Peptides against a protein of PDB entry 7AE7. Designs and how they scored, part 196

Target 1, 321 residues: chain A of PDB entry 7AE7
Amino acid sequence: KVYKDLREFLEVLEQEGQLIRVKEEVNPEPDIAAAGRAAANLGKNQPAVFFEKIKGYKYSVVTNVHGSWQNHALMLGLDKNTSTKDQFYELNRRWDKFPVPPNVVKREAAPCKENVIDKDINLFEILPLYRINEQDGGFYISKASVVTADPEYPDDFNKLNVGTYRIQVKDRDRVGIQALAMHDIAVQLEKAEAENKPLPIAITIGNNPLVTFMASTPVGYNQNEYEFVGALQDGVPMDIVKSDLYDHLYVPAGSEVVLEGHIIPRVRTVEGPFGEFPGSYSGARLQCEVKIDRITHRTNPIFENLYLGIPWTEIDYLMAL

## One batch from the design tools (peptide; made by RFdiffusion4, then SolubleMPNN)

Design b2_p22_8_s2 (from b2_p22_8, 15 letters changed)
Fold by OpenDDE base, seed 2:
Structure b2_p22_8_s2 (fold): chain B 321 residues (1-321), chain A 22 residues (1-22)
Amino acid sequence: as target 1 above (321 residues)
Amino acid sequence: SAAAPYEEENKRRNEAAAAAFA
């Protein structure tokens, strides 16, 4: 089984008993985290949690999409009861199929292009934002696949980076991004900042689960995560589409929300604190700031966000591979 | 906007975090 988008995966999770649907209106805090903890207490068989209605927000939230070995097996299109050993075996077998180039689809064929916001941008109108942890310095987007390119080689598709970074919402149209020196985005940003130029960025939310997985998996600087997604799809290419603002940035065609903008050169603002793990907070730091210039989104977009609960976090499964 | 209270809360939190960092 191959998934075109998050929605196809959520449908399979629900069919397999790996998704809990919360139909009643919830408060973002503390109800999202509380429900996630309740789901985590089901043991090793942790489902995703889909919140249909969030008070004060228009759209839905899903958490813990990757939060179990069953969900991981299903992501690979395997039986949910496939052993971790067999999942690793299959992952390694498919990894050798790299590269599998993606299909570039037309704008009109990309679900992420169904709606456009290019003025009066307000992230709170499109995303049901909340604090992941009680002591967080703001609201966070913690499960986005962030697309950047090498500004020296913008047309080199092999240098297109798709990574997962901690993103704090700073304002209606601004986010802080944690770009550490060990991340490929930091290399690209350094090149842009050397010339005092903005770094183009697309922050994509609610993707094909293999995109999210690969964005969380370190690869070589000259390796494209989308070509690994095709490999992990057992040789089936994924669909990508050109960003609206930048000719050299490509986003997953099925993304629920795409935030297009730029990292402001040589600007650093306070980001954090953030609870990276239960009981473990990273202090506030000066981090990069992104201006959001355009949003594209699917009709009724689903905000996929990370679950950071007790006793297990979703990170434990995303980083276990 | 129905989301305005959340926007204001987020602003207040960011301001508090910035003040605590200084």
Scores: peptide ipSAE 0.698, ipTM 0.965, DockQ to the pose 0.952
Fold by OpenDDE base, seed 5:
Structure b2_p22_8_s2 (fold): chain B 321 residues (1-321), chain A 22 residues (1-22)
Amino acid sequence: as target 1 above (321 residues)
Amino acid sequence: SAAAPYEEENKRRNEAAAAAFA
């Protein structure tokens, strides 16, 4: 089975008994993390947790979407009881299908374009933001697929990068992003900053689960993550759409929320601290800052966010294969 | 906005983190 978006995947997770729906209103802190820990204690078959109502916010949160081997099997369209070994073999078999070019859909066919905000941008009106860890230096977007291009070769689709980065919310329309030297985004930012130019960026939230998986999987600088998503879909192309602000940036057509903006050149602000692992905090550092210039989103957008808990974090499953 | 308290909390946390870094 192939999924067009997060919603189709969540439906399958629920049908397979791999999603818990919390219908009562919860406080984002500490209830989201507490429920995630409770779900983790249900054993090896850790379900996703879907929170329908968050106090003070309009929209829902889902966590732990990739947080089990069962969920990972279902992501690949396999039986939920498929062994880790068989999942690995199937992943490798499909990997050899690279490249599978994506379908570029029209704007009117892309669910991520249902709503537009281009004035008075406030992230808190669209995303039910919270601290993931108690000592976090702010609220975080921890499971976004971030799209950037090479500013020297903007029309080279092979240099289009889709990566997962730590994103701290600074205010209603600014975020800090951790762009380490080992990340492809840092190479692209260096080129933009050499010319004192902004780097175009699209921060996408709530995607097809294979997009999120590939965004967390290192690939070559000249390899497009969307072409791997098509490979992992066993040769079925994924659907992408052109961003609203930039002709050379393409986002998943089914994204729940797309934050379009730019990295401000040669500006560094304090980002962190953040709890990367249970009981371990990465210290505060000077990091780049993104200005959000436009938001597109699905009606009733779902905020997919990372579960960080004991004994296993969701990142352990995203990076284990 | 019902989200205004969260925006204010996030602001305070960011300011505190910046002050602790300096």
Scores: peptide ipSAE 0.705, ipTM 0.965, DockQ to the pose 0.952
Fold by OpenDDE base, seed 4:
Structure b2_p22_8_s2 (fold): chain B 321 residues (1-321), chain A 22 residues (1-22)
Amino acid sequence: as target 1 above (321 residues)
Amino acid sequence: SAAAPYEEENKRRNEAAAAAFA
């Protein structure tokens, strides 16, 4: 099984008994985290948790999408009971198929382009934002696949980076991004800032689960994560589309939400604190700031966000491979 | 907007974090 988008994956998770649907209206805090903890207490078969209604928000939240080995098996299109060993074997077998170039689809064929917001941008109208942890310094987007390019080689598709970074919501149209020196985005930003230029960025939310997986998986600077997604789809190309603002940035065609904008050059603002793990907070630091200039989104967009519960977090499963 | 209270809460939290960092 290959998934075009998050929705196809969530349907399979639900069919396989790996998704809990919360139909009652919830408060973002503490109910999302509480339900996530309750799901984690169901043992090793931790389901995704889908919140249909969040008080004060229009749209839904899903958490813990990658939060179990069963979900990971299903992501690979395997039986949910496939052993961890066999999942690793299959992942390694498929990895050798790299590169599998993506299909570039037309704008009109991309579900992420169903709706456009290019003025009076307010992230709170599109995303049911909340604190992941009680002591977080703000609301976070923690499971986005962030697309950037090398500003010196913008047409080199091999240098197109799709990564996962901690993103703090600063304002209705501004976010802080944790771009550490070890991240490919930091290399690209350094080049842009050397010329005092903005770095183009697309923050994509609610993707094909293999996109999210590859965005969280370290690859070489000259390797494109989308070409690995095709490999992990057993040689089936994924679908990408050009961003609206930038011809050289490509986003997953099926993204629930795409935040297009730029990293403001040579600006640093306070980001954090954030609870990266239960009981472990990374301190506040000066980090980059992104201005959001355009949003495209699917109708009734699903906000996929990270669950940071005990004993195992989604990040543990994303990094365990 | 029904989300306005959340926007204001997020603003207050960011401001508090910035003040604690300074």
Scores: peptide ipSAE 0.704, ipTM 0.964, DockQ to the pose 0.937
Fold by OpenDDE base, seed 1:
Structure b2_p22_8_s2 (fold): chain B 321 residues (1-321), chain A 22 residues (1-22)
Amino acid sequence: as target 1 above (321 residues)
Amino acid sequence: SAAAPYEEENKRRNEAAAAAFA
């Protein structure tokens, strides 16, 4: 099975008994993390947790989408009881299909374009934001697929980068992004900053689960994550759409939320601390700042965010394959 | 906005983190 978006995947997770719905209104803190921990403690079959109502927010949160081997099997369109060995075998078999170029769909065909906010941007009106860990230096977007391109080669689709980065919410229309020197985004930013130019960016939230998986999987600088998504879909292209602000940036057509903006050149602000693992905090650092200039989103957008639980985190599953 | 308290909390956390970094 191939999934067009997060919603199709969540439907399958629910059908397979791999999603828990919390219908009661919850507080973002500590209830989201507490429910995730409770779900993790139910055994090795860790379900996704879907929170339908968040106090003070309009929209829903889903967490732990990738948080089990069963969910990973389902992501690959396999039986949920497929062994980790067989999942790895199938992943490697499909990996050899790279590249599978994506389909570029029209704007009107892309669900992520259903709603537009181009003024008075407030992330808190769209995303039920919270601290993932009690000691976090702010609220975080921890499971976004961040799209950037090489500013010297904007038309080279092979240099389009889709990565997962730690994103701290700084203000209603600004986020801090952790761009480490080893990341492709850092190479692209260096080129933009050399010319004192903003780096165009699209931060995409709530994607096709294979997009999120590939965004967390290191690939070569001249390899496009969307072409790997097509490979992992067993040769079925994924659907992408042109960003609204930038002709050279393409986002997943089915994204729940797309934050379009730019990294401000030669600006560094405090980002962190953040609890990457239970009991392990990365310290605060001077990191890049993104100005959000436009939001597109699906009607009733689902905020997919990372679960950080004990003993296993969702990251452990995202990085284990 | 019903989300205003969260925006304010986030601001306070960011300010505290920045102050602790300095």
Scores: peptide ipSAE 0.703, ipTM 0.964, DockQ to the pose 0.961

Design b2_p22_8_s3 (from b2_p22_8, 13 letters changed)
Fold by OpenDDE base, seed 5:
Structure b2_p22_8_s3 (fold): chain B 321 residues (1-321), chain A 22 residues (1-22)
Amino acid sequence: as target 1 above (321 residues)
Amino acid sequence: SEYEPYVEENKARNAAAEAAFL
């Protein structure tokens, strides 16, 4: 089984009993985290949790999409009861199919392009934003697949990076991004900042689950994560579409939300604190700032966000591979 | 809009974090 988007995956999770729908209106805090913890306490079969109604917001939230070995098996299109060993075997087998180049679809064929916001940018209109942890320094987007390119080689598709970074919401149209020296984005940013130029960026939310997985998986600087997604789809190419603002940035065609913008050159602002693990906070640091210039989104966009809870965090499953 | 309190909350949280860092 191959998934075009998050929605197809959520449908399968629901059919397999690996998704709980919360239909009643919830408060973003503390109800999202509380319900996630309650779901995690159901044992080894930790389901995704889909919140249909968030008080004060228009759209839905889904958490814990990758938060179990069952969900991970289903992501690979395997039986949900496939052993961890067999999942790893299958992952490794498929990994050897790299590269599998993506299909570039037309703008009109890409669900992420259904709606456009190009003025009066307000993230809160589109995303039900909240603090993941009680002591977080602001609201966070913690499960985005962030697309950047090498500004020296913008047309080199092999240098197109799709990574997962901690993103703090600063304002209606600004976010802080944690771009550490170990990240490929830091190399690209350094090149842009040397010329005092903005770094183009597309922050994509609510993707094909293998995109989110690969964005969280370190690969070589000259390896494209989308070509690994095709490998992990057992040789079926994924669909990508050109960004609206930048010819050299491609986003998943099925993304729920795409935030297009730029990293402001040579600007650093306070980001954090953030609870990376339950009861453990990374301190605040000076980090990069992104201006959001354009939003594209699916109708009724689903905000996929990271679940951080006990006993296992969703990140534990994303990084366990 | 119904989300404006969240915008202001987020702004206040960010400002507090900045003030605590400096």
Scores: peptide ipSAE 0.688, ipTM 0.959, DockQ to the pose 0.958
Fold by OpenDDE base, seed 4:
Structure b2_p22_8_s3 (fold): chain B 321 residues (1-321), chain A 22 residues (1-22)
Amino acid sequence: as target 1 above (321 residues)
Amino acid sequence: SEYEPYVEENKARNAAAEAAFL
């Protein structure tokens, strides 16, 4: 099974008993985190948790999408009871198919383009934002696949980077991004800042699960994560579409939300603190700031966000392969 | 909008974090 988007994956998770729906209205805090912890305590078969109604917000949240070995097996299109060993074997077998170039689809064929916001940008209108941890310095987008390019080689598709970065919501149309700790976006930003130019960015939320997996998997600077997604789809290309603002940035065609904008050159603002692990907070630091200039989104967009709970975080499963 | 209190909360949290950092 290959998934075009998050929705196809969530449907399979639900069919396989790996998704819990919370149908009653919840408070963003503490109910999202509390329900995530409760789901994590169900043992090895940790389901995704889908919150249909969030007080004060229009749209839904899903968390813990990658939060179990069963979900990981299903992501690979395998039986949910496939052993970790067999999942690893299959992942390695498919990895050897790299590169599998993506299909570039037309704008009108891309679900992420169903709705456009190009004025009065307000992230809170589209995303049910909350603190992931009680001591977080603000609200976070913690499971985005962030697309950037090399400003010296913008047309080199092999230098197109899709990575996962911690993103703090600073205002309605501004986010802080922890770029300095991760090599690929940091190299690209350094080149842009040397010329005092903005770095184009697309922050994509709610993707087909292999995009999110590959965005969290380190690859070479001259290797495109989308070509690995095609490999992990057993040679089936994924669908990408050109961003609206930038000819050289491509986003997953099925993304729930795409935040298009730029990293402001040579500006640093306070980001954090953030609880990366239960009981361990990274202190506040000066980090990059992104201005959001345009949003495209699917109708009734689903906000996929990270679960950070005990005994295992969702990161533990994303990094274990 | 019904989410406006969350906008203000996030703004206050960011301001508090900035003040604690300086």
Scores: peptide ipSAE 0.700, ipTM 0.961, DockQ to the pose 0.960
Fold by OpenDDE base, seed 2:
Structure b2_p22_8_s3 (fold): chain B 321 residues (1-321), chain A 22 residues (1-22)
Amino acid sequence: as target 1 above (321 residues)
Amino acid sequence: SEYEPYVEENKARNAAAEAAFL
């Protein structure tokens, strides 16, 4: 089984008993985290948690999508009871199929383009934002697949980077992004800032689960994560679409939300603190700031966000593979 | 809007974090 988007994966998770629907209205805090913890208490068979109604917000939240070995097996299109060993074997087998180039679809064929917001940008209109941890310095987007390119070689598709970064919501149309030196985005940003130019960025939320997986998996600077997604789909290309603002940025065609904007050159603002792990807080730091210039989104977009809780976090599974 | 309290909360949290850092 190959998934074109998050929705197809959530359908399979639900069919396989790996998704819990919370139908009653919840408060973003503390109810999202509390329900995630309750799901985590189910042992190793941890389901995703889908919140249909968030108080004060229009749209839904899903957490813990990658939060179990069963979910990882299903992500690979395997039986949910596939052993960790066999999952690793299959991952390695498929990895050798790299590169599998993506299909570039037409704008009108891309679900992420169903709706456009190009003025009066307000992230809170589209995303049910909340603090993941009690001491977080703001609301966070923690499972975005962030797309950037090399500003010196914008047409080099091999340098197109899709990464997962900690993103703090600063305002209605601004986010802070943690771009560490070890991240490929830092190389690209350095080049842009050398010329005092903005770095084009697309922050994509609610993707094909293999996109999210690959965005969290380090690859070479000259390797495109989308071509690994195709490999991990056992040779089936994924679908991408050109961004609206930038000819050289491509986003997953099925993304629930795409935040298109730019990293403001040579600006650093306070980001954090953030509870990266239960009982462990990363202190505040000066980090990059992104201006959001355009949003495209699916109708009734689903906000996929990371589960951080005890006894297990979703990151434990994302980083274990 | 119904989410406006969250906007203000997030703003206040960011401001507090900035003040604590500086």
Scores: peptide ipSAE 0.701, ipTM 0.961, DockQ to the pose 0.955
Fold by OpenDDE base, seed 1:
Structure b2_p22_8_s3 (fold): chain B 321 residues (1-321), chain A 22 residues (1-22)
Amino acid sequence: as target 1 above (321 residues)
Amino acid sequence: SEYEPYVEENKARNAAAEAAFL
């Protein structure tokens, strides 16, 4: 099976007994993290956790979407009981199909374009934001697929980068992003900052699970993550759509939320601390700052966010394949 | 808005983290 969006995947997870639905209103803290830990303690088959109602917020949260080998098997459209060995075999077989170019769909055909906010930007209106860990220096968006391009080669689709970066919410319309020197976004930012220009960015939330997987998988600077998604879909192209603000940025057509904006050139602000693992905090650092200029979103958007807990984190599964 | 306390909480936490870094 191939999934067009997060919703199609969540439906399959629920059908396969790999999703817990929490229908009662919860507090964002500590209830989201507590429920994730409780789900992780149910054994080897850790389900996703879907929170329908969050106190003070309008929309839902889902966590631990990639948080088990069963969920990874289902992501690949395999039987949930497919062995890790067979999952790796199938992944490698499909990887050899690269490149599989995506389909560019019209704006009117893209679910991520159902609603637009272009003034009075407030992330808290759209996303039920919270601290992932008790000692976090702020609220975090930890499972976004971030789209940037090479400002020197904006029309080179092979240099379009889709990566996962730690994103701290700074204000209603500003986020800090952790761009390490080894990340493709850092190379692109360096080029923009050399000319004192903003770097265009699209932060996409709640995607086709293979997009999230590939955004977390290192690829070459001249390789497009969307072309690997098509390979991992066994040769079926994924659907992308042009961003509203930038002709050279393409986002997944099915994204729940797209935050379009720019990295402010030559500005650094404190990002962190963040608890990457239980008992392990990455220290605060000076990182780049993003201004959000436009939001597009599906009606009743689902905020997909990372689960971090004991004994396994969702990162352990995202990096294991 | 019902989420406004969260906006202020996040702002206060960011300010505290910045003050601890400097």
Scores: peptide ipSAE 0.687, ipTM 0.959, DockQ to the pose 0.941

